# Ledger of designs, part 58: peptides against a protein of PDB entry 5VZU

Target 1, 271 residues: chain A of PDB entry 5VZU
Amino acid sequence: GRTLEDIFHEHMQELILMKFIYTSQYDNCLTYRRIYLPPSRPDDLIKPGLFKGTYGSHGLEIVMLSFHGRRARGTKITGDPNIPAGQQTVEIDLRHRIQLPDLENQRNFNELSRIVLEVRERVRQEQQEGGHEAGEGRGRQGPRESQPSPAQPRAEAPSKGPDGTPGEDGGEPGDAVAAAEQPAQCGQGQPFVLPVGVSSRNEDYPRTCRMCFYGTGLIAGHGFTSPERTPGVFILFDEDRFGFVWLELKSFSLYSRVQATFRNADAPSPQ

## One batch from the design tools (peptide; made by RFdiffusion4, then SolubleMPNN)

Design b2_p13_7_s2 (from b2_p13_7, 9 letters changed)
Fold by OpenDDE base, seed 2:
Structure b2_p13_7_s2 (fold): chain B 271 residues (1-271), chain A 13 residues (1-13)
Amino acid sequence: as target 1 above (271 residues)
Amino acid sequence: SLVLDGIPDLPTF
C-alpha cells in the first residue's frame, strides 16, 4: 500500500510541477489587473492594506485585508495551484469573538476545536433566525385601514382610602460582595501559543495577542476543485500582524503588513 | 526535515 510518506511526496511533486507550469506560463499571456487599496475607516479594527502571509507548502502569498462593517475579508492578490487570485481566502466575523483559555489549555488542540465549533454553531443558528425574520417581515403589509381617531373621554377624580400599619421587620443586609466585573482590560494582550500539532512555517510568531475572532478559510483541491469554507480563528497580534488558524488543516498562517508606500494606489473616488 | 504542512488528500488553501 502507499505509505503516508509516499502520498506526501506525490502531493509535493504535483505542487512543485504546478508552480513550475504557472511560472513558465508568464512568457505566454498574463492578464494584469490594477489593485486599489481599500479606504481606511475610523471603525476599522486595524488599517486595511496588503499583507504577506504564509500558506503551508505554498509558501509566501500576498493578501489584501479589508473591512466591511462587522466583517473582515482577506482577498488573495497572488494565486496558488489550489486557490486563484481574487478569491476571498479568509472571511472574519467581528461579531463573534473567540476567548482563548490560559496558556496551558491553549496547547490543547481539542479545547480550541471545542471553542471554535461552539461559535460556528451559534453563527449557523443566527443565520437561520435572521433568514426567518427577513421572510416573515415581507408578508404582512396588509392595507393599513385608516381606523378613525376615537374620542376624548372624561376626567373622573375619586377618592378614598386610608389604612395603616408599619411592620418593622429588620432583615439583615446580606453583604452582596459585588464581584467587581474587572473591566475587560481592553488594552493588554494575552499570552498566545499554538496548540500542539498545529504546524507553522515560522516558529517566530508573536507570543501575545490582542483579540481573536471566528472566521472561515477557503480551501480547494488543485485547479480550484471542490472549493469549501473551513472554520478557523483570526488572531490579531498588532497593527501590522495577524494570524489565521486553519482548524481542520491544523495549520497556522502568519500575515505581516507589506511595509511599502504605494503611490496612486487609492481607489478612484466614486464619481 | 521538510515540514510538509499539506495534509495529503485534504483540500488545501
Scores: peptide ipSAE 0.024, ipTM 0.670, DockQ to the pose 0.034
Fold by OpenDDE base, seed 4:
Structure b2_p13_7_s2 (fold): chain B 271 residues (1-271), chain A 13 residues (1-13)
Amino acid sequence: as target 1 above (271 residues)
Amino acid sequence: SLVLDGIPDLPTF
C-alpha cells in the first residue's frame, strides 16, 4: 500500500508542478493591480492590514484583514493552487464570540467542536429568520388608491371614576444571586492551547489569546474546484497576530502582521 | 479530500 510518506511525496510533487505551471503561465501576461490598505476605523477590533500566514505546504501567503461592521474578512493577496488571489479565505462573525473553556478542556477537540457547531447552528437560524422578514416586505405595495373616507366625529366617551383600594402584600424579594458575570477584564489574555489532534505548522503559536470569534474558512480542491465554507474559530492573540482553527480539517493557521511600512499605501479618502 | 493542505509535515518551500 502507499505509505503516508509516499502520499506526502506525491502531493508535494503535484504542488510544486502546479506552482511551476502557474508561474510559467505568468510569463505570458502579467496584470498588476494596486492594493490599498483598508482605512482604520475606531470600532475595528485591531488595525486592518496585511498579514503573513502559512497554508500548509503552499508556503507563505499574504492575507489582507479588513473590517465590515460586525464582520471581519481575510482576503487572499497571494493565491495558491486551491484558493486564488482575491478570495475571502476567512470570514469572521464578530457578533458570535467563542468562549474558550479552561486550559484543560481546550485540549479536548470534541469540546471545541461542540462549542463551534452550537454557534454555527445559531448563525444558521438567524440567517433563516432574517431571510423570512426580507421576503414578506416586498409583497404589500399594491397601489393604495387613497379614497378619502370622511372624518366621522368620534364621540367623547366619559370619565370613569376613582376607586382606590390599597392592598399591602409585602412578598419578600427572593435574593436571585445574580451570578456576577465576572467583567471580562478586557486587558488580560486567556491561556490558550490547541486541541489534541489539531495540526499547527507553527509550533511557536501564542499561549495566550485576547478573544475568539466564530468564522468560516474557504476550502477547495486544486483549481478552485468544489469551493465550500468550513466552520472555524478566529483567535485574536494581539494587535499583530491572529489564528484560525479549521475545525473539519483539524488544522491551525497563524497570521502575523507584515511590519513593513508601505509609503503611499493608504486608500485615497473617499471624496 | 478538499485539501487545505492540513498536512503539517510538508516542507514550506
Scores: peptide ipSAE 0.021, ipTM 0.663, DockQ to the pose 0.032; fails the geometry check
Fold by OpenDDE base, seed 5:
Structure b2_p13_7_s2 (fold): chain B 271 residues (1-271), chain A 13 residues (1-13)
Amino acid sequence: as target 1 above (271 residues)
Amino acid sequence: SLVLDGIPDLPTF
């Protein structure tokens, strides 16, 4: 039977061959697109820009990190055999912070999986509820052409309504103890370790993170077949580094800021 | 499962 090693080698050969085919096609048909760096906003989680990411066997790729309200996006600048350039490799929901457990429980993949799947279900519920409000609002604007029926002048009669005493039912206001959302201490990094069984290309990842968020990653077969969004964890390490844990793929991608200065890469100011 | 790498997660031994 094929060994796991045989399957890995065959797949690596296929990826190398596909990468070679795609890169060799560039000699015949290059479309140049100007890349603009997104402008930094004060409310951006970190400075937007180019990051170099590791995608398992695909190696080093370039992604653009950008912010869109309470969402962040990683857009592929380099494509691979599975996910073309210009696709959103990661989508981060900055509304849904993930609280990592202690360092001991962070080693447990099932604990991380539980936390992420609970957040995924909340995101699905919010999408269903918001979908219902958007659906009901469109149904009621039927044009009632109310024809103006003529004003008959019906008369005055002034009758005396009686004196009904309102009962003083002093319903005690139940103190809804608003569970004070402990202000997420945005300042102190927590110890970070990958769960056992999550693959990383290198053991050299930051061992402290600032915060984590729920996100989804884009996965597909070769040639962008059957593209789907898989749940994951965006891990902010610092201003220049973030990670993504691909939960279903038990893999970790590390992203580091491209420190190169680009001349004339700023987006044209909206005139 | 379609892996990022197109490989089913082979447990890296």
Scores: peptide ipSAE 0.025, ipTM 0.690, DockQ to the pose 0.028
Fold by OpenDDE base, seed 3:
Structure b2_p13_7_s2 (fold): chain B 271 residues (1-271), chain A 13 residues (1-13)
Amino acid sequence: as target 1 above (271 residues)
Amino acid sequence: SLVLDGIPDLPTF
């Protein structure tokens, strides 16, 4: 029978062969597209831009991080044999913060899995509820046959007079408990460790994180076959580093900002 | 299906 090692060798040979075929085919028909950096907004979690990440044996990839209200997106700038360039490799829900447990319980993969799956179920419920409100509102536009109601004459309603008694209704100002936006505590990041059994290509990852969010990653077979979204955790380490835990794959990807300055990379202002 | 290669790099001999 094929050993696990035989399967890995066959897969690595296939991946190397596919990389070679793709790189060799590019010489015959290159389509160039100019990439613009997304504009930075004050409410962006970090500065948007280019990040370098590693996807296991695929090696170094470039991802564009951008913010879209309460969502963040990682878009592939480099393609691989599984997922072509221009695909959204990660989608992050900035409404659904993941609270990591203490450092001892962070080592438990089942605890992280529980937390992520509970958030996934909340996101699913919110999508179902929002889908029902949109469905019921469309049903009652029966065709209002605008019967032309005959123009009944404008009766001149008489100008009744001025009597302005000021009722002093001293309505108590209901204390609108301003939900204290907990100031984004510029506090010390929480201790961070990968769960046991989550593979990282590099053990040199940040051991503290600022915050985590629910997200989904795109996965596919060779040639972008059977693309699906898998649940995961976006981990913000700092202004220049984030991670993604691929929960079902038990894998961690570290993304680091590309420090290169690009001239004329800003999108032209809409004239 | 061989998914996004989250397979740990075998040590290149």
Scores: peptide ipSAE 0.024, ipTM 0.676, DockQ to the pose 0.029

Design b2_p13_7_s3 (from b2_p13_7, 9 letters changed)
Fold by OpenDDE base, seed 3:
Structure b2_p13_7_s3 (fold): chain B 271 residues (1-271), chain A 13 residues (1-13)
Amino acid sequence: as target 1 above (271 residues)
Amino acid sequence: SLDLDGIPDLPTF
């Protein structure tokens, strides 16, 4: 019978062959589209731009990171046999921070899985509650038959006089304790290690992270068949590096900023 | 699906 190793080698050979066939066929019919870098905003978690990501057996792919309020998106600039270029490979929820345990408990895949699935359930509940409020508000616009109420004449209400006695009501300024958003302390980053059984293309990943967030990754079969979103963890290491833990795939993608300077890559100013 | 070589098309990222 085929071993798990035989199946992995066969699948790897097939992915290499497909990548070669696709690359060779494109020489006849290339459509070029100009890509612009997203504009940087002050509230962006890191500078948006191009990253090189590790995608296990597919190797290196180019991903555009962009920020959309409380969401971040990774968009494939290069595609593979499963996920084509232009797809959102990762979607990050910046409202839902993941708190990693200590290093000992970070090695436990089941602990990370528990934490991520608890956050996934909260996100699902919030989406259901927000869907109910939008549904109930639409039901009560029964057709207001605008009966033409007859124009009753505007009676000129008389100008009553000026006697403004200033009542000194010394309303105590209720201390609105502005919950000081604790400035994201440039504190010592948290020690980071991959769980046991999560594969990485290499063991050379940052061993300290700044923060983590809940996210989803896109997976599909060959030719983009049966595309679905799988739960994961976005890990911010530094200004130029982030990771994504694909929980169901038990894989880790490391994304490193493309250090090349692109001329004329800025989006045209809206005229 | 089975691919052309009869390998199971495993969903990947």
Scores: peptide ipSAE 0.276, ipTM 0.720, DockQ to the pose 0.028
Fold by OpenDDE base, seed 2:
Structure b2_p13_7_s3 (fold): chain B 271 residues (1-271), chain A 13 residues (1-13)
Amino acid sequence: as target 1 above (271 residues)
Amino acid sequence: SLDLDGIPDLPTF
């Protein structure tokens, strides 16, 4: 019988062949779209821009990272046979931090899966509740009959009382040593390792992370068939590197900033 | 589709 390894090798050969066919067809007709870098905002987790990401058998792909309030998005700039260019390969919920366990328990894939699935369930509950509040808030605009509340004129003036006693009590200024809230130490990054059984194209990934968030990745069959969102973990390493753990695929994508300076790549100011 | 007979179209990223 075909082994799982044989199936993965055959699938990798198919992806390489599809990539070759697509690239060979480009000699006849290419549609060029100008890519603009998103404007940087002060509240952005890191500077938005172009990253090169590892996508297993597809190899390296270019992804635009952008921030949208409490959400981040990775958009494919390069497409593959499964996910075309312009699709949101990853969506990150910056409201839902993932707390990684200690380094020993980080090797346990089932522990990471438990943590992420618990956060996924909270996200689902919040979406259901927020849908209900938006529904109920529309119903109660009953016509506020503008009853003209009459301007009752109540005038009354006067009264007196004087008493002045200047109690001196010289309470000593207790030096409330304002415990200077030590500025939350720009945290020494947490030790990071991939779970056992998560594949990475390169073992040379950062072994320390700043923070992690819940996210979803886009997966599909060839030709973008049956597209779905799978749960994952966004891992911020530094200003120029992040990762995504695809739980269902048991894969890790490392994203590294494209260090090239682009002239005239800023979005035109909205006129 | 290159219907490579018997390779499952596995959903991927």
Scores: peptide ipSAE 0.318, ipTM 0.747, DockQ to the pose 0.029
Fold by OpenDDE base, seed 4:
Structure b2_p13_7_s3 (fold): chain B 271 residues (1-271), chain A 13 residues (1-13)
Amino acid sequence: as target 1 above (271 residues)
Amino acid sequence: SLDLDGIPDLPTF
């Protein structure tokens, strides 16, 4: 039978061949499109822009991060054999914050999986409920003929009276120990570690994160076959770094801001 | 599979 090594060798040969085919397409007709940087908004979680992402064996890819109200989007600027350029590699729901457990429990992949899948189910329920409200609202524009129903008279119901009894009972104030809401230290990152069995292209990922959100990643076979959305975790490290944990794939992508200043890369202001 | 850096290749990204 094929060894695991044979399967790995064959797959690596296929990826090299695919990369060669894609690079050989540069000898053909190239279509160039200008890319503009997304405008920054005050409510953006971080500055939008270009990030260099790690995609396992595919290597380094360029992703545009943009914000769309309560959603963030990573769009591939470079494509690979599976996901072409212009596809939304990650979609982040900024309504659904993920609270990571303590550092010990963060090493447990099953705990992260539980947390993410519980959020996925909530997102699915909200989508089903919102779909029902949008469906029922279109049916009821039947023409209400405004028949003027007659003014029936307001009956003056009477002024019942006065009684005043004073009972004193002095029940002791039970000390409600106000559980001190630990002030959400809005500035200190929490310790971060990948779960055991999640692969990362490098071990040099940030060991502290600011916050996490539920998201979905796009996965497909070679040639963009059977594309689907898989659940994951967006991890904000800092202004220039974020990660995505691909839960089902047990993989981590690190995204680092492209530090190059582009002259005249701002989108024309919509006049 | 493993990539050139010994990372599991994920033919789905």
Scores: peptide ipSAE 0.069, ipTM 0.667, DockQ to the pose 0.034
Fold by OpenDDE base, seed 5:
Structure b2_p13_7_s3 (fold): chain B 271 residues (1-271), chain A 13 residues (1-13)
Amino acid sequence: as target 1 above (271 residues)
Amino acid sequence: SLDLDGIPDLPTF
């Protein structure tokens, strides 16, 4: 029978062949689009820009990192046979921080899986609750037909009802247990290791991380068939490096900043 | 045409 290794090798050969076929066919029909770098904002987690990402058998791809309030997005600048250029390869929810366990428990894939799936369920609940509020608000604006009901002037009098003195029930101030926002210790990197059974293209990844967030990755079949979002972990290492753990694929992508300076790549200022 | 029809289309990233 084919081993799992044989299947991965055959699939890697197929992806290389498909990439070759696509790149050779496009040699005669090139469309150039100008890429603008996103403007940096003070509240951006790191400087937005171009990163080189590792995508297992696909190799290196160029991804644009951008920030959109409490969301980050990785957009493919280079495409592959599964996910075309211009797609959002990763979407990061900066509202949902993931706390990694100690270094020993970080090796346990099932523990990371549990943590990520618990956060995924919270995100689904928040989306359902927000969907109900948006749904109920639209239903009540039936057209009030303004029937012009006429002007009757009734004048009647100011009866002085009596002085009832109801008592000072001293309601005890309920201790609002301020949920101690554990101060995000932004300063000290925590030890980082990939779980056992998560594939990395290179074992040369940062062994310390600053913070992690819940995110989703885009997967599809060849030709962008049946695209879906899978759960994962965004890992911030430093200003120039981040990772994404693809939970269902058991894969790790390392993203490193493109150090090239681009002239005239800034977005035109909104006039 | 290498009909690679024998490899299951595994969704990938």
Scores: peptide ipSAE 0.276, ipTM 0.721, DockQ to the pose 0.028

Design b2_p13_7_s4 (from b2_p13_7, 8 letters changed)
Fold by OpenDDE base, seed 3:
Structure b2_p13_7_s4 (fold): chain B 271 residues (1-271), chain A 13 residues (1-13)
Amino acid sequence: as target 1 above (271 residues)
Amino acid sequence: SLDLDGVPDLPVF
């Protein structure tokens, strides 16, 4: 019978063969598209741009990180046999921070799974509530037949006079307790370790992270068959490195900034 | 789908 190791080797050989076939067939009909770097905004979690990501058996892929208000997106610049170039490999919800447990409990995959699934359920509830408010507001625009109400004449309302008694109502300034935006503590990042049973292509990943967020990754069969979104964790390590834990796949992708400077890579300012 | 070798396409990322 095939071992799990035999199946993994067969799958790796197939992925290499598919990658070779695709790269060899494209030589006859290449469509070139210019890629622009997204503009950096002051409120961006880190500088947007190109990252090299580890995708398990596929190896190294190029991903564009961009920010869209309270969402971040990773877009594939290089595709593979499952997920083509131009697809959103990861979508990050910057409203939904993941709090990792202590280092001992971070080794427990079931604890991470619990935390992520609880956040996924909150995101689902918020989407359902926001969908109901949008639905009820549309139902009551019955056609207002604008009956042409006859133009009743403008009665000249008389200019009543000036009496300006200044009432000194000394309303106490209610202390608006400015919810102290906890200054983003430039504090020591929290210790980070992968759960037991999460595979990483390299064991050399950052052992300290700044913050984590809920996100979803895109998965599919060969030829982009049955594409679906799987829950995961975005992990910010530093300005040049982030990770994504693919929860259902039990895999970890490390993304490292492409340090190459590109001339004329900025989007032309809209004239 | 079945791959070329009749293995079910494992959804990957």
Scores: peptide ipSAE 0.206, ipTM 0.685, DockQ to the pose 0.028
Fold by OpenDDE base, seed 4:
Structure b2_p13_7_s4 (fold): chain B 271 residues (1-271), chain A 13 residues (1-13)
Amino acid sequence: as target 1 above (271 residues)
Amino acid sequence: SLDLDGVPDLPVF
């Protein structure tokens, strides 16, 4: 039978061949597009910009992180055999924070899966409800012929009176012990570990995260076949690092800011 | 295994 090593070598050879075919096809027609860095906004979770990640055996990829209100997007700057350049590899819903459990329970993949799937279902419900409101609003622009119905004088309904009785009943305020929402100390990172069975290419991922959000990743077969969105977790480590847990794939991608200073890479101010 | 974006092509041992 084929060994796991034989399967790996065959797959690596196929990927190298696909990369070679792709690069050799570009020799016939190179289209260059200037990429501008997204402008930073005060409400941006971190500075937008270029991040380097590793997607599988495809090697180093470049993703542009940008913010769009309560959504963040990772856009592929480099394409691979599965997902072409310009696609949104990750889409993050900044409305839906993921609360990671304690470090012990973070090792449980089923616990993370439960948390993510519960948020996925909420997102789905909100999308269905918002779709219904948008549908009903279009129907009612029938032409209201404004027939001027005459102003009937509304009569002065009378001044009903005063009576005052004072009943005292002093029901004791039961001490609802408001569970002190520990103020999420905006500055102290939470201990972070990948669940057991989640594959990481980088053993050296950060062991502390600032916050997590629900998101979806784009997956496809070779040649962008059967593209779909899979649920995942965006993990903000710091100003220069984030991760994405691909839940269904049981994989983790680490993204690190490209520290290169680009001269004149700022988008022209929208005049 | 389908080579899918986001999967490390490492054969999941």
Scores: peptide ipSAE 0.024, ipTM 0.676, DockQ to the pose 0.032
Fold by OpenDDE base, seed 5:
Structure b2_p13_7_s4 (fold): chain B 271 residues (1-271), chain A 13 residues (1-13)
Amino acid sequence: as target 1 above (271 residues)
Amino acid sequence: SLDLDGVPDLPVF
């Protein structure tokens, strides 16, 4: 029977062949687009820019990391047979921190899966609630009431107000114990290991991470068929390295900053 | 198993 290794090898050969066919067909029809590096902001989690990412059987791809308020985005600069260039390979919700368990429980894929799926359900609930507020605000353009004709000034009868004594109902202010958001200890890295059964191209990944966030990855069939978002974990290792655990794919992508200096790659200042 | 490539359990990302 075919081994899993044989299947991965054949699929890798097919992906290489597809990549070759696509690149060779465009030899006469190259559109060049200038890539601009996003400007760094003080509130950016790390410096935005180009990263080289590992995509399992596809190999190394170039991804642009950018920040958009409380969201981060990885945009493919290089594409593959499944996900073309210019697509958002990863979308990170910086509102939803993932707390990894201890190093022993990090080996348990089902524990990571539970944690991620609980956060996914919270994100879905918040989207439903925010969708209802946006929907109700559009419905109340009631019909323009027709201007009523100018009715005459009826006289000022001064009816005496009765002296209703205010009852002093001293409702005790219930101490809403604001659940003290434990200040995210942004400073101390925690030990990190991949769960058992998560595939990594390299066993050489950082064994300490700063913080993790909920995110989604983009997956599709060949030719970008049936594209969907799959849940995952963004792992910040340091200023120059992050990871993404593709939960449903049981795969890990390591992203490392491209150390090359680009001349004239800065976005034009908005005039 | 995401079988988007017609091959079970492969990354399609």
Scores: peptide ipSAE 0.181, ipTM 0.682, DockQ to the pose 0.028
Fold by OpenDDE base, seed 2:
Order: C-alpha cells, then structure tokens, then sequence
Structure b2_p13_7_s4 (fold): chain B 271 residues (1-271), chain A 13 residues (1-13)
C-alpha cells in the first residue's frame, strides 16, 4: 500500500510540477501590479509590511501584513496552486486574545483545539448579535410627531428651611491599601512550544511569544476550488516575527519580516 | 483529515 510518506512525496512532486507549469506559462503574458506598503499607524500591533512565510510543501511565500482597526490581514503577494496571489491567507481578530496554557499543556493539541474552538464560538455569537442590533435599529423611525412645546412653568418662590446641626463623627480613615494593579508585565513573553503532531518546516522557531490572537486561514483545492476559512492561532513573537497555527491542518507557518528597504514603495497619498 | 483533493493531512493553504 502507499505509505503516508509516498503520498506526501507524490503531492510535493505535483506541487513542484504545477509551480513549474505556472512559471513557464508566464513567459508569454505577465500582469505586473505595483505593491505598496501599508501606511504605519500608532495603534498597529507591529509595523505593517512584507513577510516571508512557510507554507508546508509549498515552501516560502511572500505575505503583506496590514492592520484594519481591530483586525490584521495577511495578503498573499506570491500565490501557489491552491491559493492565488492577492487572496487573504490569514485574517486575525485582535479583539479575541488566545491565552496559551503552561509549557506542558501547550504540547497537548486537544487543549489548544479546545481553547480555539471556544473563542470561535464566542466570535460566531457576537456576529449573530451584532447582525440583530443592526436590523432592529432601522425599524423604529416612526414619524416623530411634533409634540407641542410645553409651556414655561412659573418661577415659584425661595422657601425657608432651617437648622440641622454638624455631627462631628470622626470616622478613622481605614487604610484602603490600594492593591496596586501590577501593571500587566506587557514586556515578558511567555514560553512557547508547538503541540505534538503540529508540523513545522523549520524547528528553529521562537520559543517565547508576546501574545496570541484568534484568526482564520484560507484553504482551497488546486485551482482555488472550494475556498473556505479554517480556525487558527496568530502568535506574535516580536516586531519582525509572527506565526500562524492552522488547527485543522495541524501545520505551523512562521513569518519573518523581509529585511529590505524599499524606495518609493509607500502608498501614494490619497488625493 | 482529507484535503480538498482527497489526500489526507496535506497542506492546502
């Protein structure tokens, strides 16, 4: 019978052949689109820009990271046989932080799966509720009947009253020990390890992460057939590195900033 | 899992 290794080799050969066919077809008709770097904003989680990402058997791909309020997006700059260039490979919800467990429990894939699926369900509920509020708010513009201006009530008089004495009671100032909210140590990253059974093309990934968020990745068959969103975890390591755990695929993508200075790559100012 | 091409556990992303 074919081993899993034989199936992976056959599929890797197919992907290489498809990449070769696409590259060879480009000799006759290339459409060039200028890439502009997104403008950096003060509230951006990290500087937006170009990253090189690992996509399992596809190898290295170029992704543009951009920020859109409380969402981050990874857009493919390079396409593959499954997901073409210009598609949003990852969408990150910066409202929904993932809290990773301790290092021992991080090795348990089922624990990570539980945490992610609980967040996915909350995101789904919030989308349903927000859809209902937007629907109900449009219905009740009934005609504002012009209620007549109610009459000016009169300036009634400055009445009297009197005495009450100053009770002295010297209640001791109880020392409210303000529990100093220890400023959330935003600076110390937590230990990070991939769950057992999550594949990484490179085992040389950062072993400490700053924070994690819920996100979705785009998956499709060859030729972008049946595209769908799969749940995952965005992992911020540092200013120049992030990861994405593809939960259903049991795969990890490491993204590293392209350390190149691009001249004239800034988006033209909106005229 | 089957990928969208019916191959188990292959990256389709």
Amino acid sequence: as target 1 above (271 residues)
Amino acid sequence: SLDLDGVPDLPVF
Scores: peptide ipSAE 0.198, ipTM 0.685, DockQ to the pose 0.027

